# Peptides against a protein of PDB entry 3V4O: the designs that were tried, part 156

Target 1, 234 residues: chain A of PDB entry 3V4O
Amino acid sequence: DQPLAKDKVALLIGNMNYREHPKLKAPLVDVYELTNLLRQLDFKVVSLLDLTEYEMRNAVDEFLLLLDKGVYGLLYYAGHGYENFGNSFMVPVDAPNPYRSENCLCVQNILKLMQEKETGLNVFLLDMCRKRNDYDDTIPILDALKVTANIVFGYATCQGAEAFEIQHSGLANGIFMKFLKDRLLEDKKITVLLDEVAEDMGKCHLTKGKQALEIRSSLSEKRALTDPIQGTEY

## One batch from the design tools (peptide; made by RFdiffusion4, then SolubleMPNN)

Design b2_p23_5_s4 (from b2_p23_5, 9 letters changed)
Fold by OpenDDE base, seed 2:
Structure b2_p23_5_s4 (fold): chain B 234 residues (1-234), chain A 23 residues (1-23)
Amino acid sequence: as target 1 above (234 residues)
Amino acid sequence: EEKEKLEKEIEEKLEKMREELKK
């Protein structure tokens, strides 16, 4: 009755020390905190900081190879990003200024690849800017997520929200991680958990009207990050 | 050179995870 994971794997990426863009600080602590939490959930976690385009592409590709039928995957990114016409892009630390799609990783392309893996659960969390990049004219055709794909996509920043604004609040963590860490270990359906996080963020005076968590899900089963791995005692 | 080291480390870590999945 209870869902089981074949295995649990997570890739966490935090980009801070950009070569041609403003440096960030929040990803460091956020990646650290999330790493510790996911390990408590029996995830095999690879945490990487300050990745170049090549390194990011390689890491994501290798991560995708780990995804298979019944596997629970979690991909987290914190850093610079942008969104153009429904397409979101993660910005590597060596991206030029201005950055363009050819130098960035397209989130929707990754999601497309994830849906083909028949995972038990796949969670993709983004903590990055959603501002439009006027210097990128790429208009990709986006495929909708398959209904049968157990994918949960969380986007934790709104347009106009920048990581530096969060840091000025005196918080050790980014706003998203601040609320996520309080609930991540709960034995709840992941969409319910994230919805509660979103509600908590909405009640916070620091984020009200400034930041919101957008959740997109095709998850039709009661899957939780706490679900046990097959062959192990829960 | 340091880049290559880091890339190799990434690949090794992920490969290790892959091997563990095969068990």
Scores: peptide ipSAE 0.030, ipTM 0.651, DockQ to the pose 0.034
Fold by OpenDDE base, seed 3:
Structure b2_p23_5_s4 (fold): chain B 234 residues (1-234), chain A 23 residues (1-23)
Amino acid sequence: as target 1 above (234 residues)
Amino acid sequence: EEKEKLEKEIEEKLEKMREELKK
């Protein structure tokens, strides 16, 4: 039997115009293109740009409320970030310089909340810097994700400015989105799809050794973004 | 009320995004 989604919801966040940090450009185009693709996959998409800490927390909270049994969820973030001691943080546009954990959103905390929702599928994609923040000494103790959680986590990292953006289809995408957009509509298990994206990134001379996609998954079922919504005919 | 405010902000930001892409 074909897997069915109860509903499909996505939250896309692109932070570019930071107050106290270098401005970015790629998130604008990346969020736009991803929005269009997810809509073709029958996702209800909320796309937001340049969120303050308050706005970002509220947006994530609202997204989590939409997650329920059998729902397919996708959360995407592009912007500044950092990773300390296995904890990843998304940086709001109003974060101070230097930023600290109390100014940012912890990815692992969000993942923890996602696992309690009994979703049919939950995808979390990060396109942000993964550098250590020497100004933050916070070491949160986090529980491991439940094995029963159908969560797929993708973490795209950039090591150099040369592989930050690529011109594709007349638009300047971030490297991750450039490769993701070519495969996102394929009817494949999501982990297989992302693995192929990772391979594409590794084979391209423009991105080889400069950007990589890390994939973590607890998905034990064959689930695809193309899976139909219950009650609809495809 | 908070939800409505957020929805309005979403719409405004989306419109801004569309305008930027038209340049």
Scores: peptide ipSAE 0.025, ipTM 0.608, DockQ to the pose 0.081
Fold by OpenDDE base, seed 5:
Structure b2_p23_5_s4 (fold): chain B 234 residues (1-234), chain A 23 residues (1-23)
Amino acid sequence: as target 1 above (234 residues)
Amino acid sequence: EEKEKLEKEIEEKLEKMREELKK
Protein backbone atom coordinates (compact mmCIF):
# COMPACT_ATOMS: atom_id res chain seq x y z
CA ASP B 1 0.00 0.00 0.00
CA GLN B 2 1.16 3.47 -0.83
CA PRO B 3 2.14 5.47 2.23
CA LEU B 4 -0.08 8.39 3.11
CA ALA B 5 0.91 11.66 4.69
CA LYS B 6 -1.34 13.24 7.27
CA ASP B 7 -0.22 16.55 5.84
CA LYS B 8 2.79 18.08 4.12
CA VAL B 9 4.51 21.18 5.43
CA ALA B 10 7.72 22.87 4.40
CA LEU B 11 9.78 25.75 5.71
CA LEU B 12 12.33 27.20 3.32
CA ILE B 13 14.89 29.70 4.54
CA GLY B 14 17.26 31.57 2.27
CA ASN B 15 19.74 34.01 3.75
CA MET B 16 21.52 36.29 1.30
CA ASN B 17 21.82 39.83 2.56
CA TYR B 18 24.14 39.37 5.47
CA ARG B 19 25.07 42.46 7.42
CA GLU B 20 28.61 41.49 8.28
CA HIS B 21 29.30 38.63 5.87
CA PRO B 22 29.58 38.25 2.10
CA LYS B 23 26.33 38.61 0.21
CA LEU B 24 24.90 35.53 -1.46
CA LYS B 25 22.77 35.27 -4.59
CA ALA B 26 21.86 31.63 -5.08
CA PRO B 27 19.45 31.28 -2.13
CA LEU B 28 16.90 33.58 -3.75
CA VAL B 29 16.51 31.55 -6.91
CA ASP B 30 16.94 28.23 -5.13
CA VAL B 31 14.23 28.96 -2.57
CA TYR B 32 11.93 30.17 -5.32
CA GLU B 33 12.37 27.08 -7.46
CA LEU B 34 12.14 24.71 -4.52
CA THR B 35 8.94 26.44 -3.40
CA ASN B 36 7.35 25.83 -6.77
CA LEU B 37 8.43 22.21 -6.84
CA LEU B 38 7.19 21.47 -3.33
CA ARG B 39 3.85 23.09 -4.10
CA GLN B 40 3.52 20.71 -7.02
CA LEU B 41 4.03 17.96 -4.47
CA ASP B 42 1.15 19.40 -2.40
CA PHE B 43 3.35 20.78 0.33
CA LYS B 44 2.19 23.78 2.26
CA VAL B 45 5.24 25.95 1.86
CA VAL B 46 6.45 28.90 3.86
CA SER B 47 9.38 30.60 2.21
CA LEU B 48 11.35 33.18 4.13
CA LEU B 49 14.34 35.24 3.10
CA ASP B 50 17.00 37.10 5.05
CA LEU B 51 16.06 36.11 8.56
CA THR B 52 17.61 37.47 11.71
CA GLU B 53 18.49 35.16 14.57
CA TYR B 54 15.24 35.96 16.32
CA GLU B 55 13.19 35.41 13.20
CA MET B 56 14.93 32.16 12.34
CA ARG B 57 14.41 30.76 15.83
CA ASN B 58 10.75 31.72 15.77
CA ALA B 59 10.24 30.28 12.30
CA VAL B 60 11.86 26.98 13.24
CA ASP B 61 9.93 26.80 16.52
CA GLU B 62 6.65 27.39 14.75
CA PHE B 63 7.56 24.87 12.08
CA LEU B 64 8.24 22.27 14.77
CA LEU B 65 4.80 22.93 16.21
CA LEU B 66 3.33 21.96 12.85
CA LEU B 67 5.05 18.60 12.95
CA ASP B 68 2.95 15.78 14.33
CA LYS B 69 2.27 12.10 13.93
CA GLY B 70 2.16 11.17 10.25
CA VAL B 71 3.02 14.65 8.98
CA TYR B 72 5.60 15.05 6.25
CA GLY B 73 7.93 17.90 7.05
CA LEU B 74 10.66 19.48 4.99
CA LEU B 75 13.08 22.09 6.25
CA TYR B 76 15.44 23.72 3.78
CA TYR B 77 18.16 26.22 4.51
CA ALA B 78 20.44 28.03 2.12
CA GLY B 79 22.97 30.53 3.39
CA HIS B 80 26.15 30.81 5.35
CA GLY B 81 26.98 28.13 7.85
CA TYR B 82 29.74 26.31 9.59
CA GLU B 83 30.50 22.95 11.14
CA ASN B 84 32.51 22.29 14.27
CA PHE B 85 33.17 18.74 15.43
CA GLY B 86 30.00 17.32 13.97
CA ASN B 87 27.73 20.21 14.90
CA SER B 88 26.36 22.30 12.06
CA PHE B 89 25.14 25.84 12.44
CA MET B 90 22.92 28.02 10.27
CA VAL B 91 23.98 31.65 10.27
CA PRO B 92 21.34 34.40 10.51
CA VAL B 93 21.77 37.57 8.47
CA ASP B 94 22.41 39.66 11.57
CA ALA B 95 25.13 37.40 12.92
CA PRO B 96 28.27 39.23 13.96
CA ASN B 97 31.66 38.75 12.39
CA PRO B 98 33.02 36.56 13.71
CA TYR B 99 29.90 34.67 14.69
CA ARG B 100 29.60 32.15 17.49
CA SER B 101 27.29 29.26 18.23
CA GLU B 102 25.15 31.47 20.45
CA ASN B 103 24.41 33.63 17.40
CA CYS B 104 23.47 30.69 15.20
CA LEU B 105 20.97 27.85 15.01
CA CYS B 106 22.30 24.38 15.73
CA VAL B 107 21.10 21.86 13.17
CA GLN B 108 21.56 18.87 15.47
CA ASN B 109 19.37 20.46 18.13
CA ILE B 110 16.64 20.96 15.57
CA LEU B 111 16.98 17.37 14.39
CA LYS B 112 16.68 16.21 17.99
CA LEU B 113 13.41 18.06 18.35
CA MET B 114 12.14 16.76 15.02
CA GLN B 115 12.62 13.14 16.02
CA GLU B 116 10.23 13.61 18.94
CA LYS B 117 7.34 14.56 16.68
CA GLU B 118 6.61 11.07 15.30
CA THR B 119 6.47 12.43 11.77
CA GLY B 120 5.75 10.22 8.80
CA LEU B 121 8.74 11.78 7.12
CA ASN B 122 11.04 14.64 7.98
CA VAL B 123 13.53 15.95 5.46
CA PHE B 124 16.19 18.47 6.41
CA LEU B 125 18.21 19.89 3.54
CA LEU B 126 21.18 22.16 4.05
CA ASP B 127 22.90 24.11 1.33
CA MET B 128 25.66 25.87 3.20
CA CYS B 129 29.37 25.86 3.82
CA ARG B 130 30.80 23.33 6.25
CA LYS B 131 33.92 25.28 7.07
CA ARG B 132 35.14 25.16 10.63
CA ASN B 133 34.65 28.29 12.68
CA ASP B 134 37.89 28.89 14.53
CA TYR B 135 36.21 31.46 16.77
CA ASP B 136 33.87 28.88 18.28
CA ASP B 137 35.45 26.43 20.69
CA THR B 138 32.21 24.85 21.88
CA ILE B 139 32.35 21.07 21.96
CA PRO B 140 29.00 19.69 20.94
CA ILE B 141 27.28 16.71 22.48
CA LEU B 142 25.80 14.79 19.59
CA ASP B 143 22.80 12.57 20.04
CA ALA B 144 22.24 9.83 17.52
CA LEU B 145 19.06 9.96 15.50
CA LYS B 146 16.39 7.58 16.69
CA VAL B 147 15.75 4.62 14.43
CA THR B 148 12.04 5.46 14.34
CA ALA B 149 12.55 9.15 13.64
CA ASN B 150 12.02 8.84 9.86
CA ILE B 151 14.42 11.72 9.34
CA VAL B 152 16.44 12.24 6.19
CA PHE B 153 19.23 14.76 6.43
CA GLY B 154 20.87 16.06 3.27
CA TYR B 155 23.95 18.22 3.56
CA ALA B 156 25.19 19.85 0.37
CA THR B 157 28.52 21.53 0.89
CA CYS B 158 31.36 23.22 -0.91
CA GLN B 159 34.89 23.65 0.24
CA GLY B 160 35.65 27.01 1.78
CA ALA B 161 35.22 29.90 -0.62
CA GLU B 162 34.15 27.70 -3.51
CA ALA B 163 30.51 28.10 -2.57
CA PHE B 164 30.99 31.81 -2.92
CA GLU B 165 32.81 31.43 -6.22
CA ILE B 166 30.14 29.20 -7.70
CA GLN B 167 27.49 31.73 -6.81
CA HIS B 168 29.43 34.33 -8.75
CA SER B 169 30.04 32.11 -11.77
CA GLY B 170 26.83 33.28 -13.40
CA LEU B 171 24.81 30.22 -12.52
CA ALA B 172 21.24 31.05 -11.65
CA ASN B 173 20.92 28.14 -9.23
CA GLY B 174 23.24 26.79 -6.67
CA ILE B 175 24.86 23.55 -7.72
CA PHE B 176 22.81 21.47 -5.31
CA MET B 177 19.52 22.91 -6.50
CA LYS B 178 20.57 22.52 -10.12
CA PHE B 179 20.62 18.77 -9.70
CA LEU B 180 17.90 18.47 -7.07
CA LYS B 181 15.29 20.23 -9.19
CA ASP B 182 15.67 17.68 -11.97
CA ARG B 183 14.74 14.78 -9.69
CA LEU B 184 12.63 16.19 -6.87
CA LEU B 185 9.31 15.35 -8.53
CA GLU B 186 10.23 11.72 -9.15
CA ASP B 187 8.15 9.10 -7.38
CA LYS B 188 11.02 7.51 -5.53
CA LYS B 189 12.00 6.82 -1.98
CA ILE B 190 13.52 10.06 -0.77
CA THR B 191 16.86 8.47 0.12
CA VAL B 192 17.10 6.90 -3.34
CA LEU B 193 16.24 10.21 -4.93
CA LEU B 194 18.92 12.04 -2.97
CA ASP B 195 21.47 9.32 -3.73
CA GLU B 196 20.82 9.85 -7.42
CA VAL B 197 21.26 13.58 -6.96
CA ALA B 198 24.55 12.90 -5.22
CA GLU B 199 25.65 10.69 -8.11
CA ASP B 200 24.70 13.33 -10.65
CA MET B 201 26.76 15.86 -8.74
CA GLY B 202 29.68 13.46 -8.66
CA LYS B 203 29.60 12.90 -12.41
CA CYS B 204 29.47 16.56 -13.30
CA HIS B 205 32.82 18.14 -14.04
CA LEU B 206 31.64 21.36 -12.44
CA THR B 207 31.02 19.74 -9.09
CA LYS B 208 33.38 16.79 -9.00
CA GLY B 209 35.72 17.28 -6.09
CA LYS B 210 34.17 20.63 -5.23
CA GLN B 211 30.70 19.93 -3.95
CA ALA B 212 29.19 16.80 -2.47
CA LEU B 213 25.92 15.74 -0.95
CA GLU B 214 26.09 13.92 2.35
CA ILE B 215 23.00 11.93 3.23
CA ARG B 216 22.10 10.67 6.69
CA SER B 217 18.87 8.87 7.35
CA SER B 218 16.94 6.98 9.96
CA LEU B 219 14.23 6.12 7.47
CA SER B 220 13.04 2.55 7.93
CA GLU B 221 10.01 2.86 5.68
CA LYS B 222 9.47 3.59 2.03
CA ARG B 223 8.59 7.26 1.97
CA ALA B 224 8.53 9.65 -0.95
CA LEU B 225 7.78 13.32 -1.33
CA THR B 226 5.16 12.26 -3.87
CA ASP B 227 3.19 10.29 -1.28
CA PRO B 228 -0.40 11.52 -1.26
CA ILE B 229 -2.05 13.30 1.62
CA GLN B 230 -4.73 11.40 3.51
CA GLY B 231 -8.22 12.24 2.34
CA THR B 232 -7.03 13.76 -0.90
CA GLU B 233 -8.51 12.32 -4.05
CA TYR B 234 -6.24 12.14 -7.04
CA GLU A 1 10.22 48.75 10.70
CA GLU A 2 11.31 46.14 8.20
CA LYS A 3 11.86 43.68 11.02
CA GLU A 4 8.35 44.16 12.35
CA LYS A 5 6.96 43.68 8.90
CA LEU A 6 8.87 40.48 8.41
CA GLU A 7 7.89 39.14 11.82
CA LYS A 8 4.27 39.79 11.03
CA GLU A 9 4.65 38.08 7.68
CA ILE A 10 6.20 35.04 9.33
CA GLU A 11 3.41 34.85 11.88
CA GLU A 12 0.73 35.20 9.25
CA LYS A 13 2.22 32.55 7.00
CA LEU A 14 2.67 30.12 9.84
CA GLU A 15 -0.84 30.74 11.12
CA LYS A 16 -2.18 30.06 7.66
CA MET A 17 -0.34 26.77 7.64
CA ARG A 18 -1.82 25.86 11.03
CA GLU A 19 -5.30 26.57 9.76
CA GLU A 20 -4.73 24.43 6.71
CA LEU A 21 -3.43 21.59 8.88
CA LYS A 22 -6.71 21.55 10.79
CA LYS A 23 -8.58 20.63 7.60
Scores: peptide ipSAE 0.032, ipTM 0.667, DockQ to the pose 0.037; fails the geometry check
Fold by OpenDDE base, seed 1:
Structure b2_p23_5_s4 (fold): chain B 234 residues (1-234), chain A 23 residues (1-23)
Amino acid sequence: as target 1 above (234 residues)
Amino acid sequence: EEKEKLEKEIEEKLEKMREELKK
């Protein structure tokens, strides 16, 4: 039987105009492109740009309230970030320089909260730098995602020079979104879809050795972003 | 729909917060 979503909701965050950090350009176009695609997939989409710490925390909290049993959720973030000891952090536009974990949103904490919502599918996509922050000494204790969480986590990272190099290539989209947008509407299991995106990135001369997509999932069911919403007739 | 209402509420709250921070 075709899996059904109770509802589909997405929160997209793009941070560009940082106060104390280099400004970005790609998140603007990427958020708009992803918004249009997700709407074609019948997602209810909230797109937000240039969020402060307070705004980001509020937005994420409200998004978590939208998640419920059988709901398909998608959370996307594009902006600055860092990773220390297995913990990833999203950086708000008003974060100080240097920033610390207290100024940022912990991805793993959000994932932990998402897994408790009994969603039909929950996708978390990150397009941010994965650099170590030497000014943050926080050592988090991370628990593995529950097997029943139905969470798919995609982390697009630049291991080399800054996401800025992509902006110099004349590309309107970030590299991750460039490849994601070509496949996002495909009727495939989401993990298969993202794996194909990762392969496409690996074959591209522009991204080879510079950017990779890490995929982690607790999805044991054949769930796709194209799955119909319960009660809809086609 | 309850979810649409909540989405609207999020947008309104965030817009209000932005306006307040600009003052």
Scores: peptide ipSAE 0.030, ipTM 0.671, DockQ to the pose 0.027

Design b2_p23_6_s1 (from b2_p23_6, 8 letters changed)
Fold by OpenDDE base, seed 4:
Structure b2_p23_6_s1 (fold): chain B 234 residues (1-234), chain A 23 residues (1-23)
Amino acid sequence: as target 1 above (234 residues)
Amino acid sequence: MEELEKRLEELKKEVEEKEKLLE
């Protein structure tokens, strides 16, 4: 039988206009395109731009409240970030320079909270830098990257992404979104879909060795973003 | 379903200042 979603909800965050850090451009376009794609997949989408720490925490908290048994959830973030010892941090627009973990949102903490939910599918996509922050002395979270069977985590990284954003005069997609948008509407298991995106990124001479998609999942069911919502007619 | 819609609406209200309608 076709898997069914109780509902589909998505929170998209794009941070661009940083107060104390280089401004970005791609998140705007990427959030826009992803919003339209997810709506075609019958997701209820909340798209937010340029969130402060307080706003980001509130948005994530409220999003988590939407996650329940059988719900398909998708959380997307594009902006500045860093990774120290396996801990990934999303940087709010009001983060100081230099920023520290207390100024940022820890992805692993959010994932931990997501693991407590009985969602039908939970997709977390990060498009941010994974460079080390030498100014952060946060102690590593042990086993922070463990993901339950209902969670799919995608981490897209690009070498020199920050430099590219600064140099580009116009609005253009991020590299990850460029490849993701071509496959997002496909009726495939989400992990298979993301794997194909990763392959596409690897085959492209422009992104080979520069952009990678890390996928972490233990999803054992054939869940797809195209799965219909219970009680709806398609 | 009604509860989810309610929660979604609450989310929108909480971050209304930053919400972007991208259509």
Scores: peptide ipSAE 0.035, ipTM 0.636, DockQ to the pose 0.038
Fold by OpenDDE base, seed 2:
Formats: structure tokens, C-alpha cells, sequence
Structure b2_p23_6_s1 (fold): chain B 234 residues (1-234), chain A 23 residues (1-23)
């Protein structure tokens, strides 16, 4: 039988108006687009923009509390970021220049906490830079995700420090969202869906060689964002 | 389900200042 979600919850974070870093435009539109799509998928969505470190940590902590047995969770972040030796960091809008790990949220730490949850599906989507931060000497602590965690991690990044945005129907979407929004409503296993998005990105002349989607998964079941919520009547 | 909804509402209230509902 088709898998069922206990509930569906999503936290979307878009950081644009950085104090000490270049401002972005895409996160606003991307969060908007994703919010609308996830609502069509019966997600309860909280969308937040321009979060400080403190606000981001609180939001993530509260989101983690929503992740209970059988719940479908989706965490999305669009903004600045960096990657050092396998550790990825989301950059709050109040981060200093240069920023360090103590100013940012470690993605891998969040993933570690997510795997402790007995979620039906947990999706973490990143649209941020993967550039090395030479000012951060944090020693990498990498833990493999549990094979039973049902976590899907999508990391969409552009080559270099420049954010790529594409105008679509008068809106400036991030590259990842441009392709994701075309497929997100498809009734497919989430890893298959994201893989197709990755392929679409690779075929586009605008993104080929400039942006890629990395997918990591501990998902061992056929779970889709379209899976119905348990107890719902149609 | 109800507990999840409660926690979701708590989250919304906590971050109300930064919350943006996009439709």
C-alpha cells in the first residue's frame, strides 16, 4: 500500500538582506514559489525571511520538535553559505564579515538531530554556496546518516561566489527553484524527483557546469511528497 | 496530530515577527 504521512510540516528560510554580505533577491521568490507548492501538497508551511543567527537557531529547534514518528518534514534554506571539508554552514543575515562557524548553523549537525527522529520522511534542501571559507578552521566532524533515518538531503549550489538567478515569467528564481518547481508536484519517490531535477539542471545551457544538485539519501522506502496524510478523507 | 498542530502554532507565534505567509 501507499505510504502515509502522519503529518506534513515545512520550514522555509530565505535570507536576502545581509548586513555584511551581498544582498540576494532569489530567496524571496523561491520561498514564495515553494510555499505555494508545498501547500498544494498539504504541507503546513512556515516561511521566514532574513533571520539572524538567534532566530535561525530557534526556528530550526522548534522545527525539530515537530518531527515525530511518521511525520514528513521539509527544511528549506536559501541564502549565503559555505562548505569546509564536508561541513556545510548556513549564514544568518547578521553574520560578520568574515563569518565563522560559530556565527553559522551547521547543516550536518542539524541532519544528525534529524536522524534521531522517527520521521516518515525528512527532506533538507539547500540553495546556497559551497565555497570554502578560509577564515574558518573548524575541524570536520562527519557522521554518516543512519540508514533508517529516511532523510533526503539536497544541496543545490553554484560554482563560485556569484549567485545565479534566472528570470522566469517576470520573476527572478534561483536556479534550483526554477527546475524544482516544475517537478515538485509529481507523484514520484522524492529521490527520483530530485535526481530528475538534477538532470534538468545539467541539460540547461544556463546552468550546465555552473550549478549542480547533490543528493544524499538514507531513504529506504518509496516516499513521495505527494503521499497522503493519514486519516484524511477524500 | 493535534499535538503537532499545537507545536506548529507555537512555532508560528515564536517567529511571528519574521513570519511571512506567501500566497
Amino acid sequence: as target 1 above (234 residues)
Amino acid sequence: MEELEKRLEELKKEVEEKEKLLE
Scores: peptide ipSAE 0.040, ipTM 0.589, DockQ to the pose 0.037
Fold by OpenDDE base, seed 1:
Structure b2_p23_6_s1 (fold): chain B 234 residues (1-234), chain A 23 residues (1-23)
Amino acid sequence: as target 1 above (234 residues)
Amino acid sequence: MEELEKRLEELKKEVEEKEKLLE
């Protein structure tokens, strides 16, 4: 008995051309390749590049509306980010320098909203730095995340700018996407798949000590990105 | 399915200026 998805939807965001921050290069290629892979998995994919705060908030809001009972959702972000006091923030391209939490999207808030949905599977993947922002002393008061059984959160973190690492390594993709793309189409439980990606990253001399994948999951079912959509015969 | 497609369309409209379908 294979689990079935009611539908599959993905929102991919790649921010590169920041107005007041260093430009990035990896998100373009990473979003492109991830788009193609997810389409092979029968996801309906919306790929967006260089979103302002307004556009980014709207995109996330609309994506959340797509999440419904039995739906498989995937949200991917690549760009600048920071982490303060356990809260992670995605940085829009029009964020000021220095940026503050009010200028950014709080990951934990989005995760909270995702947990309110009755999705069959929800995957949130972050490819951004987890550096402290010394210019933001705001401590968001967030409610504790609810216990769910269908959310998988992957956080790829690097100590330095990923674009810098790519330039030195000669890699076309970001480091995280390099390993993710090799396994993404595998018919495996998503947490197992991501764990294998994490292991691959740990074994690679290019990423060891520089980038790691953190996985948080409440998934108790054998759900895979390869799960068929209900009503489709293969 | 129809409702989902409608919502996808709404998403695309909302971010039309930055939309890039990477194929």
Scores: peptide ipSAE 0.033, ipTM 0.650, DockQ to the pose 0.035
Fold by OpenDDE base, seed 3:
Structure b2_p23_6_s1 (fold): chain B 234 residues (1-234), chain A 23 residues (1-23)
Amino acid sequence: as target 1 above (234 residues)
Amino acid sequence: MEELEKRLEELKKEVEEKEKLLE
């Protein structure tokens, strides 16, 4: 039987114009491209740029409220970030230099909240640096995802926190989006799709050994971004 | 579903008011 989504909702965040940190360019184009693709997949998409801490927290909170039984959710973030001992943090544009966990959004906390929503599918994609922040003393809190969480977590990263951009289809995309955009519309289980993206990144001479996609999943069902919304079979 | 759509719309409006919405 064809899997069905109760609804499809996506929140995309791209932070570029940091006040106290280096400016970025790729998030604008990447968010734009992903927005267009997800709309083709019948997602209701909210795309936000250059969010302060307050705005980011509010946006994520509202997104979490949209998650419910059978809903397909997708959360995407592109911008500065860091990782300390298993805890990953998204950096708002108004974060101080140096920033601390109190100034940032903890990915693992968000994932913890997602697993309580009984979603049909929940995808969290991060396109950010994973360098250590020596100025953050946050104690690691690692919780395993529930078996029934149906969460797929994708973490696109580069070694040494180097930024790479590639010209693709007339646009300058980030490395992750360059490969993701070519496969995102395929009717495949999302974990299979992302694994293929990871393989593509590994085969490309421009990204081999430089950037990688880490996939973690608690998805035990065959779910695809192409799955139709209940009541509208294709 | 109606509630989900409503909350999504509210989020969109908030973003638009702050000129943060890309599309």
Scores: peptide ipSAE 0.024, ipTM 0.591, DockQ to the pose 0.038

Design b2_p23_6_s2 (from b2_p23_6, 7 letters changed)
Fold by OpenDDE base, seed 4:
Structure b2_p23_6_s2 (fold): chain B 234 residues (1-234), chain A 23 residues (1-23)
Amino acid sequence: as target 1 above (234 residues)
Amino acid sequence: MEELEKRLEELKEEVKKELEELE
């Protein structure tokens, strides 16, 4: 039988106008496009831009409250970030320079909280830099990259630099979103879909060797973003 | 683009208000 979602909820965060760090532009367009796509997939979407640390934490907390048994959740972040010893950190717009872990949101901590939910599907997509922050001495979290409980984690990374923007149809997308948007509406298992996105990124001369998609998943069921919501007719 | 920015900002503010009300 066709897998069913109890509900579909998404939180999209795009940070661009940093106070103490280089400003970005791609997150605006990427969040907008992803919003439209997810709505076509019947997701309830909350899209937020330029969040402070306080706002980001609150937004994530509220999102987590929406996750429950059978719910499909998707969390997307585009902005500055870093990775130290397997710990990934999302950088709020009000983060100081240099920023430290206490100023940022730890992805692994969020994933841990997501694991406590009996969700039907949990997708976490990060479009941020994975460079090391030499100013952060945070102790690594053991097994920080272990993903369980129907979680699919996609980490789009640009080697040694911020996200590169590609002009497409008058809009400047991040590289990850450029390829993701072409496949997001496909009725495929989400891990298969993301794998195809990764392949597309690898084949493109513009992105080959520059940006890659890392996928981690504990999903053992054929769950797709196109799965219908219980009680609805399609 | 300007309109999009404005709309997203408005949404952001609405969410902020909701969060404040819950606190």
Scores: peptide ipSAE 0.018, ipTM 0.524, DockQ to the pose 0.033
Fold by OpenDDE base, seed 3:
Structure b2_p23_6_s2 (fold): chain B 234 residues (1-234), chain A 23 residues (1-23)
Amino acid sequence: as target 1 above (234 residues)
Amino acid sequence: MEELEKRLEELKEEVKKELEELE
């Protein structure tokens, strides 16, 4: 039987023009490319760039409200970030230098809220640094995802301070998006798809040993981004 | 690239307005 989605919703955030931190360039093109691909998959896509803390929190809150039973959700973030003791944080453009957890959005908190929505599928993709922030003393929050959460978490990371961009299809993409865009439209279980992306990254001479995709999943069903919306199946 | 940036900025503003109206 063909799996069905009640609806498909995506929120894409790309932060580039930081006030107190180095500016980025890749998120602009990456958000654009991902937007076009997800629209081909019949996702309702909201794409936002250069969000303040206030704007990011509001956007995420609104996205969470759209998640419901049977809904397919996808949240993508590209920008600065950090990880301390198992807690990952997305950095808004107005974050001070140095930033702390109070200035940022905690990924694990968002994941915790997602698991309560009874979604058919929920994908969270992060393209950000995972460097330790020595100026943040936040106490670790370690919450395990529920077995029935149907959440797939992808974390694209680089070791070191080197940033890599590769031209693909006439556009300069971030490393993660370069490989993701080639497979995103495939009719495969999302965890299988992302695993193949990870393998592609590992085989490429430009990224081997430099960048990797970490996949964490509580998905126990065969769900794909290509699954049709209920009532529109062919 | 210039047109891309412009379009994405426009989209950002549109969505921001919608979010503000819901608050």
Scores: peptide ipSAE 0.018, ipTM 0.527, DockQ to the pose 0.076
Fold by OpenDDE base, seed 5:
Structure b2_p23_6_s2 (fold): chain B 234 residues (1-234), chain A 23 residues (1-23)
Amino acid sequence: as target 1 above (234 residues)
Amino acid sequence: MEELEKRLEELKEEVKKELEELE
């Protein structure tokens, strides 16, 4: 018997036109293509570009409100970011230079809140750098994913390179999206799907040793993005 | 691409407005 989703909701954020940081290009195309793919998977998709801190916080808050028992949620972010001692931060377009944690959204805090929603599936995908921010002295938050949270966290990043360096590769898509889009519609457990994406990235000469996908999950059940929504007729 | 940017910007504004109204 195939698992059923109560509903499917996705929030996609692509930040490109930063006020005080290098502009990006890939998030636009990546968000667009991901939107189309997720809609084919019957997700209700909200796609937003170039969000300020205020807008990002509100968008995430609203997304969290949509999460509930049995709901499939997907949160995608592409833009600038940083990681300090295990804490990852998404950078809004109006973040100052240098940006600090108080100007950014902490991924781990969002993940913590997602764990309380009893979702059927919750996917969090990050396409941002993991470069250390020397101007942020935030104390690390060490929280493990709950076993019952059904959360899958994917972190696509370049080793030692910022997202700005990737956009000059001549690729239409970001490297992560290039591989993700080829598999996203497959009827597979989401962790298996992402693992295959990671493997594809590892085999590609262009990405080998340069970009990788880290996958963390608390998913103990078979869940796929292709799982049908309850009450839907096909 | 330009049209896409425009559409997405419009969507952004709509969502922004809705979010502000809920606050």
Scores: peptide ipSAE 0.021, ipTM 0.549, DockQ to the pose 0.033
Fold by OpenDDE base, seed 2:
Structure b2_p23_6_s2 (fold): chain B 234 residues (1-234), chain A 23 residues (1-23)
Amino acid sequence: as target 1 above (234 residues)
Amino acid sequence: MEELEKRLEELKEEVKKELEELE
């Protein structure tokens, strides 16, 4: 009766050293922390830092190829981003200033591709800004997630500001990772887990009114990151 | 699962190679 994963794969991207935009610090530690946690959850993890547009597109494309029926996939991005009328974009480190949609990766397009993979679970986590880009006039393309997609989308953002960073135990984590890392190993339905993270963020004086976690899901099953891989004995 | 592991390893190597070429 327990849900099983055919396999578990994760791609983590942290962009910090932008050429034409403010540099970030949190993605380094956040990617590191998340990598360690996901490995404890038996994920096969690919962690990449400071990717150009070309590298990001290739990494995402290859990750999508790993997604298949019953597979648990997790895609995490930390870095600069923007949102225009429902379209969210991840910003590569070599993006020009100002950047446009053609220089960036569209989140909704990736989600659209993910929903066709018949995954057991597909988690997409974003830790990036949701500020509007006035230099991008891209027409909104909004597609609802398919009911059968089993996709969970988490969007942790700070309104109009760069990522918040907090020193914790000698490490400088982003706010999202600060709270996520405390709960990620819990055996809970992923949407419940993320909702609790969102609540924790909302209760913290450092994040109240500054950063929030938005959760969107087409998950119709009780799936957890702790679900065992099929064929494994514990 | 074996096939997925193989593909994942290929991804790691490919990305690593690309990164090295750009350095």
Scores: peptide ipSAE 0.022, ipTM 0.609, DockQ to the pose 0.034

